# Ledger of designs, part 40: peptides against a protein of PDB entry 4GMN

Target 1, 375 residues: chain A of PDB entry 4GMN
Amino acid sequence: RYANITLLALVTLASIGTDFQETLVKGNQGSRESPISAADEEWNGFDDADGDAMDVDQKSSSGEDQEEDYEEIDVKEDDEDDDDDSITSEMQADMERVVGADGTDDGDLEDLPTLRELIQTAVPQLIRLSNLPIDSDESLTIQSHALSALNNISWTISCLEFANGENANIHNAWYPTAKKIWRKTILPILEADSADLKLATQVTSLAWAVARVLHGETPTDGNPHRKFISLYHSSKQQAGGNSNSIEEPEDPFQGLGVKCIGVVGSLAHDPAPIEVNREVGVFLVTLLRQSNNVPPAEIVEALNQLFDIYGDEELACDKEVFWKDGFLKHLEEFLPKMRTLTKGIDKRTQPELRTRADEALLNLGRFVQYKKKHA

## One batch from the design tools (peptide; made by RFdiffusion4, then SolubleMPNN)

Design b1_p10_8_s3 (from b1_p10_8, 5 letters changed)
Fold by OpenDDE base, seed 5:
Structure b1_p10_8_s3 (fold): chain B 375 residues (1-375), chain A 10 residues (1-10)
Amino acid sequence: as target 1 above (375 residues)
Amino acid sequence: SSHPYQPPQR
């Protein structure tokens, strides 16, 4: 009885975290005329100024108009009015305030009571539940649901903009809690060295969500970047050995390999220690060099992480790692391989993967040109 | 770059 109530409460908290995110995404799409998918933001470098549009005169080859009569499949919108009564009126009001608040108010969640209770009351209980001794299938189930709820909440918060002091009140409330999740939930699970790939995937997803907010300010105790790099390699060795293919997730970007890359990339941002940055940068560049044996989604993520880590030339990691370790040469040598990889992705069967690979290829070309100009 | 959201594990 108590277990079922706890599980229902954890599932409800995980749902609330998802619904909050879906509404933040919809609210941010409503303010921009076109839904720039999170995959349509081209990396333009830090130089907004020199719009030397090279006029690439692509001669339009006249392909013949085959009018294939696409039968209108009348997809009946079954208006399943799933009255998902999961969103309380108080939660909806908090979501509207988060989307609408350009407010510079320093650190009080008084105006966000549902988010306040989520961070201050729910998350500390979820951290406690994630740390229960695993002595039964019931305790393992409770841990898994607590990790899922922490993941959903942490991902939702990580989708907020915090640049230039945006959402500073939420950032300031979340920051100590995010560090607590890292130290009390993530690190103990990583130290336990469990062969459970499901648990490893859950903790790595949570670690990525937390690290997307903390970046280089993520606690460096015990060198967690090396653990995620080790987990990356271990996951690849297991996939190669057992003919029981753990079904690769239908979404190539939900793979444990992508999640490991996302975590270590986020951990390597300024103000991370230069040696942490170097170890991560070398790992990411090594994936590009070995790209023939790396899933395309992991290459896309590794490129995006490299652009975000080394995009700013004023950062110590640019001089001490990027230039010193000769990363530009590896990126330039990878450019023709990326073109081949991207062209090999079928737009019909993998549209998202193709779109994100086309973007990462474009950004790689721009990034290499930028770094050559600033050499 | 806005890294694409990984939907919460439902």
Scores: peptide ipSAE 0.025, ipTM 0.771, DockQ to the pose 0.136; fails the geometry check
Fold by OpenDDE base, seed 2:
Structure b1_p10_8_s3 (fold): chain B 375 residues (1-375), chain A 10 residues (1-10)
Amino acid sequence: as target 1 above (375 residues)
Amino acid sequence: SSHPYQPPQR
């Protein structure tokens, strides 16, 4: 009984976190859609004039009207009102305030009561539940649901802009909690060295969400970047051997390899130690060199992480890693391979992967030109 | 002041 109530509460918190994320993503897309004026580029219809009217004789075969008495099966549309109205009017009002916030309010979360309760009340309980001793299938299920709820909340918050002082109140409330999630949930699970790829995928997803806010300020205790690099390599070895491949997620960007790249890339940002940055940078550049055996989604993520890490020439990592380790040459040599890789993705079967690869290819060309100008 | 390379935000 208590376990079922706890599981229901965890599922509800995970749902709330997802719905909050979807609403924030939709709201942020709506603000970035400057009305691209539909320039009605009149697609000048090619006047293919040659109207050879082949008179195909309409042979009217009079097929007899068999009145098959279709019994109206009164399919009661059970309006399953999937009133997945999981979003309360108060939550929706908090989402609208967060999306509309111009970042000028350094205030307390007084005006965001739902988000305040999620950060201050729910997350500390989820951290406790994720740290329960695993002694039963029930405790493993509770841990999995607690990790899912923490993941969804952390991803939602990581979709907010913080770079220019936007949402500073939310950042200030979240930052100490994000560090607690890292130290109390993520690190202990990574140190347990479980062969459970499902648990590894859950903790890596959560680690990416947390590291997208903390960046190089993520706690470096125990060299977690090396653990995620090791996990990346271990996941590739297991996928090759057992036909019980965890069904590769239908979304290529939900793969454990992409998540590992996202975590270590985020960990390598300034003010990360230069040695952490170097080890991650070398890992990412090595993926590009080995691209023939690397999934396209992992290449796309590795490129984007390299652009974000080494985009600023004023940072110590530009001089001490990017230029010293000769990364520009590897990016230039990869450019023709990226063109081939991107063209090899079928737009019909993998439209999102193709779009993100086309963008990453464009950005790679621009980044190489930028770095050549600043050499 | 070199402007940092800002990739197009996804």
Scores: peptide ipSAE 0.042, ipTM 0.733, DockQ to the pose 0.046
Fold by OpenDDE base, seed 4:
Structure b1_p10_8_s3 (fold): chain B 375 residues (1-375), chain A 10 residues (1-10)
Amino acid sequence: as target 1 above (375 residues)
Amino acid sequence: SSHPYQPPQR
């Protein structure tokens, strides 16, 4: 009984996270005539941002890690179906307010009560459920659903603009929770070193969604970038040995390799330690050098991560890693290979992969010219 | 960046 109720609630929370994403996509499509995902923005160089970087004084509230003893929510059986539809409708209305709010920085989480309850009440329970001892197929199912719900919620929040102080209220509410997901859910699962590629894919998806908000402020405990690089290499070794391996996802961008690149790229952003940035940068550049054996989607993601990490010349990583380790030469040498790779993708069978590769090739040309001008 | 999104199995 309780397990079926828990599974239903987890499916509902995962569905809510989906409906939020669909609402954000529809809201962004209403404001932008082109369905250019935030991922498809052309890299214009750092110079086009006339945005005064307001020094957001990080009042580091040293929240003491109080182990809040989460009381077991005794879900009453009789009111479950009506509450689920109501929560989804209220959450959709909250997301419509976030998308429809043309830059009014004055939105307190008081105006987003459903999003507040999702972050403050539901997500902590999902963290608990994702950390249950796996002793049965039922506990494994609960963990998988909890990870799926956390992934969908974290992804949806990571699609909000937080640049220039936009959605600062949501960012401030999410930031401690995102760190908690990282420390309590992601790291323990990564440290368990499970041979379960499904679990590894779920936790890496969640890690990417979380790292897209935390960037270089992601907790560095246990060198997580090295764990994801190791997971990347391990996944390639397993795929090469078993021809009966898990069906490659129909979407080439949903592969574990792409997700690992997305995580480590996000972890390498400022203010990441320069050694972390270097190890990730060398990993990404090494993928480009080995591009004959790397899926095109992973090359596209590795390029985008390199542009995002090294786009700003004022950052310490530009001088201490990009220029010092000679990355420009590797990018220049990769340009003709990228042209060949992109032209080899059939527009009829892989239209999205071809579009993203054409964009990454264009951005690579621009990025190389930018870096040559600023040398 | 690509979507780490997992649609719920309906």
Scores: peptide ipSAE 0.026, ipTM 0.769, DockQ to the pose 0.166
Fold by OpenDDE base, seed 1:
Structure b1_p10_8_s3 (fold): chain B 375 residues (1-375), chain A 10 residues (1-10)
Amino acid sequence: as target 1 above (375 residues)
Amino acid sequence: SSHPYQPPQR
């Protein structure tokens, strides 16, 4: 009885996190429809005058009025309003406020009561549930669902803009909680050295979501970047041995390798220790050098992480890592390989992967040109 | 002040 209630609550918290993410994506798409100003380019009417009037006359045949009495099958559209009642009107109102709110500096979520309860009440319980001693299949199930709920909530929050002081109230409320998730949930699971790839994928997804907000301020205790790099390599060794057991996710961007890259990339941002940044940067550049054996989605993610980490020349990592370790040369040498890789992706079978690879290729060209001007 | 390279927002 209690287990089923806990499971239902965890499933509900996991759905809430997903539905919030969809609402954020829809809200952000609506703002990007800047009305393409219809440039009324006056299509100059092609004046061609020639009037040949061919009259073809043909006849009126009168065929009869069969009144087929179409019985109006009153298809009651049962509007199964699948009112997926998962999104409360309060959650929608909180999401609309988050998309429109000039961030007040106060870490107060008085205007966001649902989000406040998620951060302050639900997340601490999910952290507790994710840390239960694993002694039964029931405790494993509870941990998995708690990790899923933490993942979805953390991903949703990580989709908010926090640059330039945007959503500062949410950031300030989330930041200490994100550090608690890291220290109490993520690190203990990583230290347990479990061979469970499902658990590793769940914790790595959660770690990416958390690290997308904390960046270089993520706790460096126990060198977590090295653990995720090790997990990346271990996952590749296991996939090479037993071809039958890892259902590759249908989405190439949901793979454990992509998630590991996303975590370590996020951990390497300023103000991360220069040695952490270097180890991650070398890992990412090494993936590009070995690109013939690396999935295209992992290459796309590794490129994006490199752009984000080394995009600012005022950061210590630009001088001490990017230039000092000669990363520009590796990026330049990778340009022709990236063009070949991107062209090799079938637009029909993998449209998203192709689009993201085309974007990453464009950005790589721009980034290399930027760095060459600032050399 | 060289502007940092901002990749296009996803």
Scores: peptide ipSAE 0.044, ipTM 0.727, DockQ to the pose 0.046; fails the geometry check

Design b1_p10_8_s4 (from b1_p10_8, 3 letters changed)
Fold by OpenDDE base, seed 2:
Structure b1_p10_8_s4 (fold): chain B 375 residues (1-375), chain A 10 residues (1-10)
Amino acid sequence: as target 1 above (375 residues)
Amino acid sequence: STHPYQPPFR
């Protein structure tokens, strides 16, 4: 009884986190869609000429098909519109305020009561539930649902802009909680070194969401970047051996390999220790060098992480890692391989992967050109 | 002050 109520509450919190993310993504797309005027380039239809329509006399054979009176069983599709009315009117109002808030209000979360209760009341309970002793299938289920709820909330908050002091009130409220998730949920699970790839995928997704806000200020205790690099390599070894199809997620960007790259990339940002940055940078550049055996989605994520980490020449990692370890040469040598890789992705079967690869290829060309001007 | 490289699609 108590377990079922706890599970229902965790599922509800995970749903709330997802719906909040979807609305933030829609709101942020609406602001970035400057109307690219679809220049209707009138594709002038090629005047294909007068090809003689051969009169194929299709003889109408009047087959008297017997109208079998199939009684329309009026299956009332009870469209149970599972109107997952999970979004309360108060949540919707908080989401609209967060999307519309020009980042001038250093105010307390007083104006965001739902988000305040999520951060201050719900998340501390989810951290507690994710850190329970595992002694039963029920405790494993509770942990999985608590991790899912933490993941969805953390991803949602990581979709907010915090650059230039935007959303500073939310950032300031989230930052200590994010560090608590890292230390009390993520690190203990990573240290348990479980062979459970499902749990590893859940904790790595949560770690990425948290590290997207904390960046190089993510706690470095126990060298977590090396644990995620090890997890990346271990995941590749397991996929090669047993045809127990861990169903590769239908979305190539939901793979454990992509998530590991996203975490370690985020951990390597300034003010991360230069040796952490170097180990991550070398890992990412090594993926590009070995790209023939690396999934395209992992290459896209590795490129994007390299651009973000080494985009600023004023950072210590530019001189001490990027230039010192000769990363520009590896990126330039990878450019023709990336063109081949991107062209090999079928636009019809993998449209998102192709779009993100086309973008990463364009960015790689620009990044190489940028770095060559600043050499 | 060199402007940090900003990817055009991020």
Scores: peptide ipSAE 0.040, ipTM 0.731, DockQ to the pose 0.047
Fold by OpenDDE base, seed 3:
Structure b1_p10_8_s4 (fold): chain B 375 residues (1-375), chain A 10 residues (1-10)
Amino acid sequence: as target 1 above (375 residues)
Amino acid sequence: STHPYQPPFR
């Protein structure tokens, strides 16, 4: 009884986080400002696919033909338009304020009561539920749903603009909570060294959402970038060996490999330690060198991360890593390979992957030209 | 910081 109520509450919190993200994406597509990076489409909806159809073993007892005249109860299908109005009017009003807010109010989340309750009340409970001892299938289910709810909330917040002091009130409220998610949920799960790739995918998705806000200010305790690089390599080894490959997600950008790249890329931004930046930068450049054996989506993400990390020549990582370790040469040598890779993607079968690869190729050409002028 | 390089679609 309590388990079912907890499960329902977790599903509801996950759905709320979902609908918020969809509303934010739809709202921003209407504004002619910079298209939200295609990273914002990495919404892990709750895959309702674990409809464990209770195979009710209908024991065919050959009971006799009593023609019970089932009176057709004309159940008027009240077309209750299940207006899946999961978005309350208060939630929609909070979303409209976030999209319209010119970031000037150093104010408390007083004007954002739903978001305040999500950050201050819901998230601390979800962190507790995600950190329960796993001793039963019920505790594992609770952990999974708590991670899904944390993921959806964290992704939604990561789609907000925080550059130039925009949404500073939300950033300031989220920042300590994001660090708490990292330290109390993400790190303990990563340290447990579970062979569970489903759990690894969930925690990596959550880690990416959190790292998209914290960037180089993400806690460096226990070298988390190395754990995600190790997870990347381990995931590739497992996919090659067992015919029980976790079905590669239909979306090539939802793969554990892409998520690992997104996390470590985000962790390497300024003010990350130069050694963290170097290890990540070398990892990303190594993927480009090995591109013949790397999925195209992972190459697209690795390029995007490299552009974001090394796009500013004033940063210490430009001199100490990019130029010192000779990354420009590797990017220039990769240009003809990227052209071949991008042309090999069928626009009919993989239109999104082709679009994102065409953009990454264009950006790579411009980035190489930029760096050559600033050499 | 105005990044000296801005990707054209970001």
Scores: peptide ipSAE 0.040, ipTM 0.737, DockQ to the pose 0.056
Fold by OpenDDE base, seed 5:
Structure b1_p10_8_s4 (fold): chain B 375 residues (1-375), chain A 10 residues (1-10)
Amino acid sequence: as target 1 above (375 residues)
Amino acid sequence: STHPYQPPFR
């Protein structure tokens, strides 16, 4: 009885975290319909003059009108309006306030009661549940659900803009909690060195969500970046050996390799220790050098992380790592490989991966040009 | 510049 109630509560918290995220994504898409004035650069169409109007002869094949009376099977789509109204009206109101807050409302977390309860009441309990001794399948199930709920909440919060002091109230409330998740949930699981790939994937997803907010302020105790780099390499060794289809997630971006790259990239941002930044930067650049053996989604992630880490020339890591370790040369040498990689992605079968690769290729060209101008 | 990179949320 209590276990089922706990599991139901954990599933509900995980669903809430997902629904919050979906609405934040939708809200942020609506605000970005600033009309990019397509400057009508008159692409002077090539006058391909040779309109040889081949007279395709109207072969009047008299196809016989077989009126096959297709009985319109009125498939009543029972719209089971699974109004999975899992979003309480209070949650929706909190989401609308967070999405609709045009950066000016220093609204206290008092105005976000559901988000406040998630951060202050739910998350501390989820941290406790994620730290239960694993002595049964029930305790493992509880841990997995607690990690899923923490993941979804942490991802949702990581989708908020915190730049320029936006959502500072949420940031200030989340920041100590995020550090607590890191120290009490993520680090202990990473230190247990579990061979459980499912658990490793869950903790890595959570670690990425947390690190997307904490960045270089993520606790460096126990060198977590090295643990995630090690996990990346270990996951590749396991996938290469046993054709046990670990169901490659249908989404190429959901892979453990991408998640490891996302974590370590996030950990390497300023004000991360320069040696942490260097180790991560070298790892990411090494993936580009070895791109023939790296999934395209991981290359896209590694590029995005490199752009975010080294995009600011005023940061110490620009001089002490990017320039000092010669990263520009590696990025420039990778540009033709990225063009080949991107062209190799089928737009029909992997439209998202292709779009993301086209964007990353464009950004790589721009980034290389930027760095050459600022050399 | 927030790259339009939406990380995997799951």
Scores: peptide ipSAE 0.029, ipTM 0.747, DockQ to the pose 0.111
Fold by OpenDDE base, seed 4:
Structure b1_p10_8_s4 (fold): chain B 375 residues (1-375), chain A 10 residues (1-10)
Amino acid sequence: as target 1 above (375 residues)
Amino acid sequence: STHPYQPPFR
């Protein structure tokens, strides 16, 4: 009985996270009807608008890891009817507030009660459920559903703009929880070194969602970037051997390789340790050099990550890694290969992959020109 | 099938 209720609740939370994401994407698409007149803007780096870096004096309160004995919330069997409407009216109202907020509303999480409950109540339980001992097919199913729910919630939050102090209330609430997901869910599963590619794909997807918010502030304990690089290489070795390839997702951008690149790219942003940045940068540039054996979607992701990591010349990684390790030469040498790769993608059969490759090719040309002006 | 998130178009 309890296991079926837990599974239903996890399916519901995963659905909620999906529907919340779809609504945020639809809301953001409504605002993005500004024509992509991005034709003539030179790559100017990231203009740091003089946003006062709030010196969040993170007084490192050595919070003793009080093992909060999560009391088993006795989920009372309220026989609430099977109304399959995964989105509550309160959640819809929170979604409308988040989508409709003109970024300037320093709204307390008091104005987002459902999002608050998701972050403060549901996510801690999902973290617990993702860490259950795997002793049965049922516990494995629970873990998979908990990871799915965490993935959907984390991805949805990672779609919010946090630049310029936008959604700062949500960011501030999510940030400690995202670190908890990283330390309590992602790291333990990565350390278990499971041969389960399904589990690895779920955890890597979650890790990417979390790292898209935490960036270089993602905990560096145990060098997680190296674990994801190793997972990338291991996934390529397994795909080459057994014709029972896990059905490569129909979407090229949903592959484990793309997800690994997305994670390590996100981890390499400032203020990441310069050696972490270097190892990731070298990995990404190495993919470009080996592009004949790399899926086009992984090349697109690797390029986007390189632009994001090295787009700002004021960052320590620009001088100490990009220029010092000669990345510009590798990008310039890759430009003709990228043109060939992009032209080889059939617009009829893979329209999204072609669009993303055309964009990445355009940005590569601009980025190379930008870096040459600042040499 | 929870479709894993497509990263937003940058």
Scores: peptide ipSAE 0.025, ipTM 0.753, DockQ to the pose 0.377

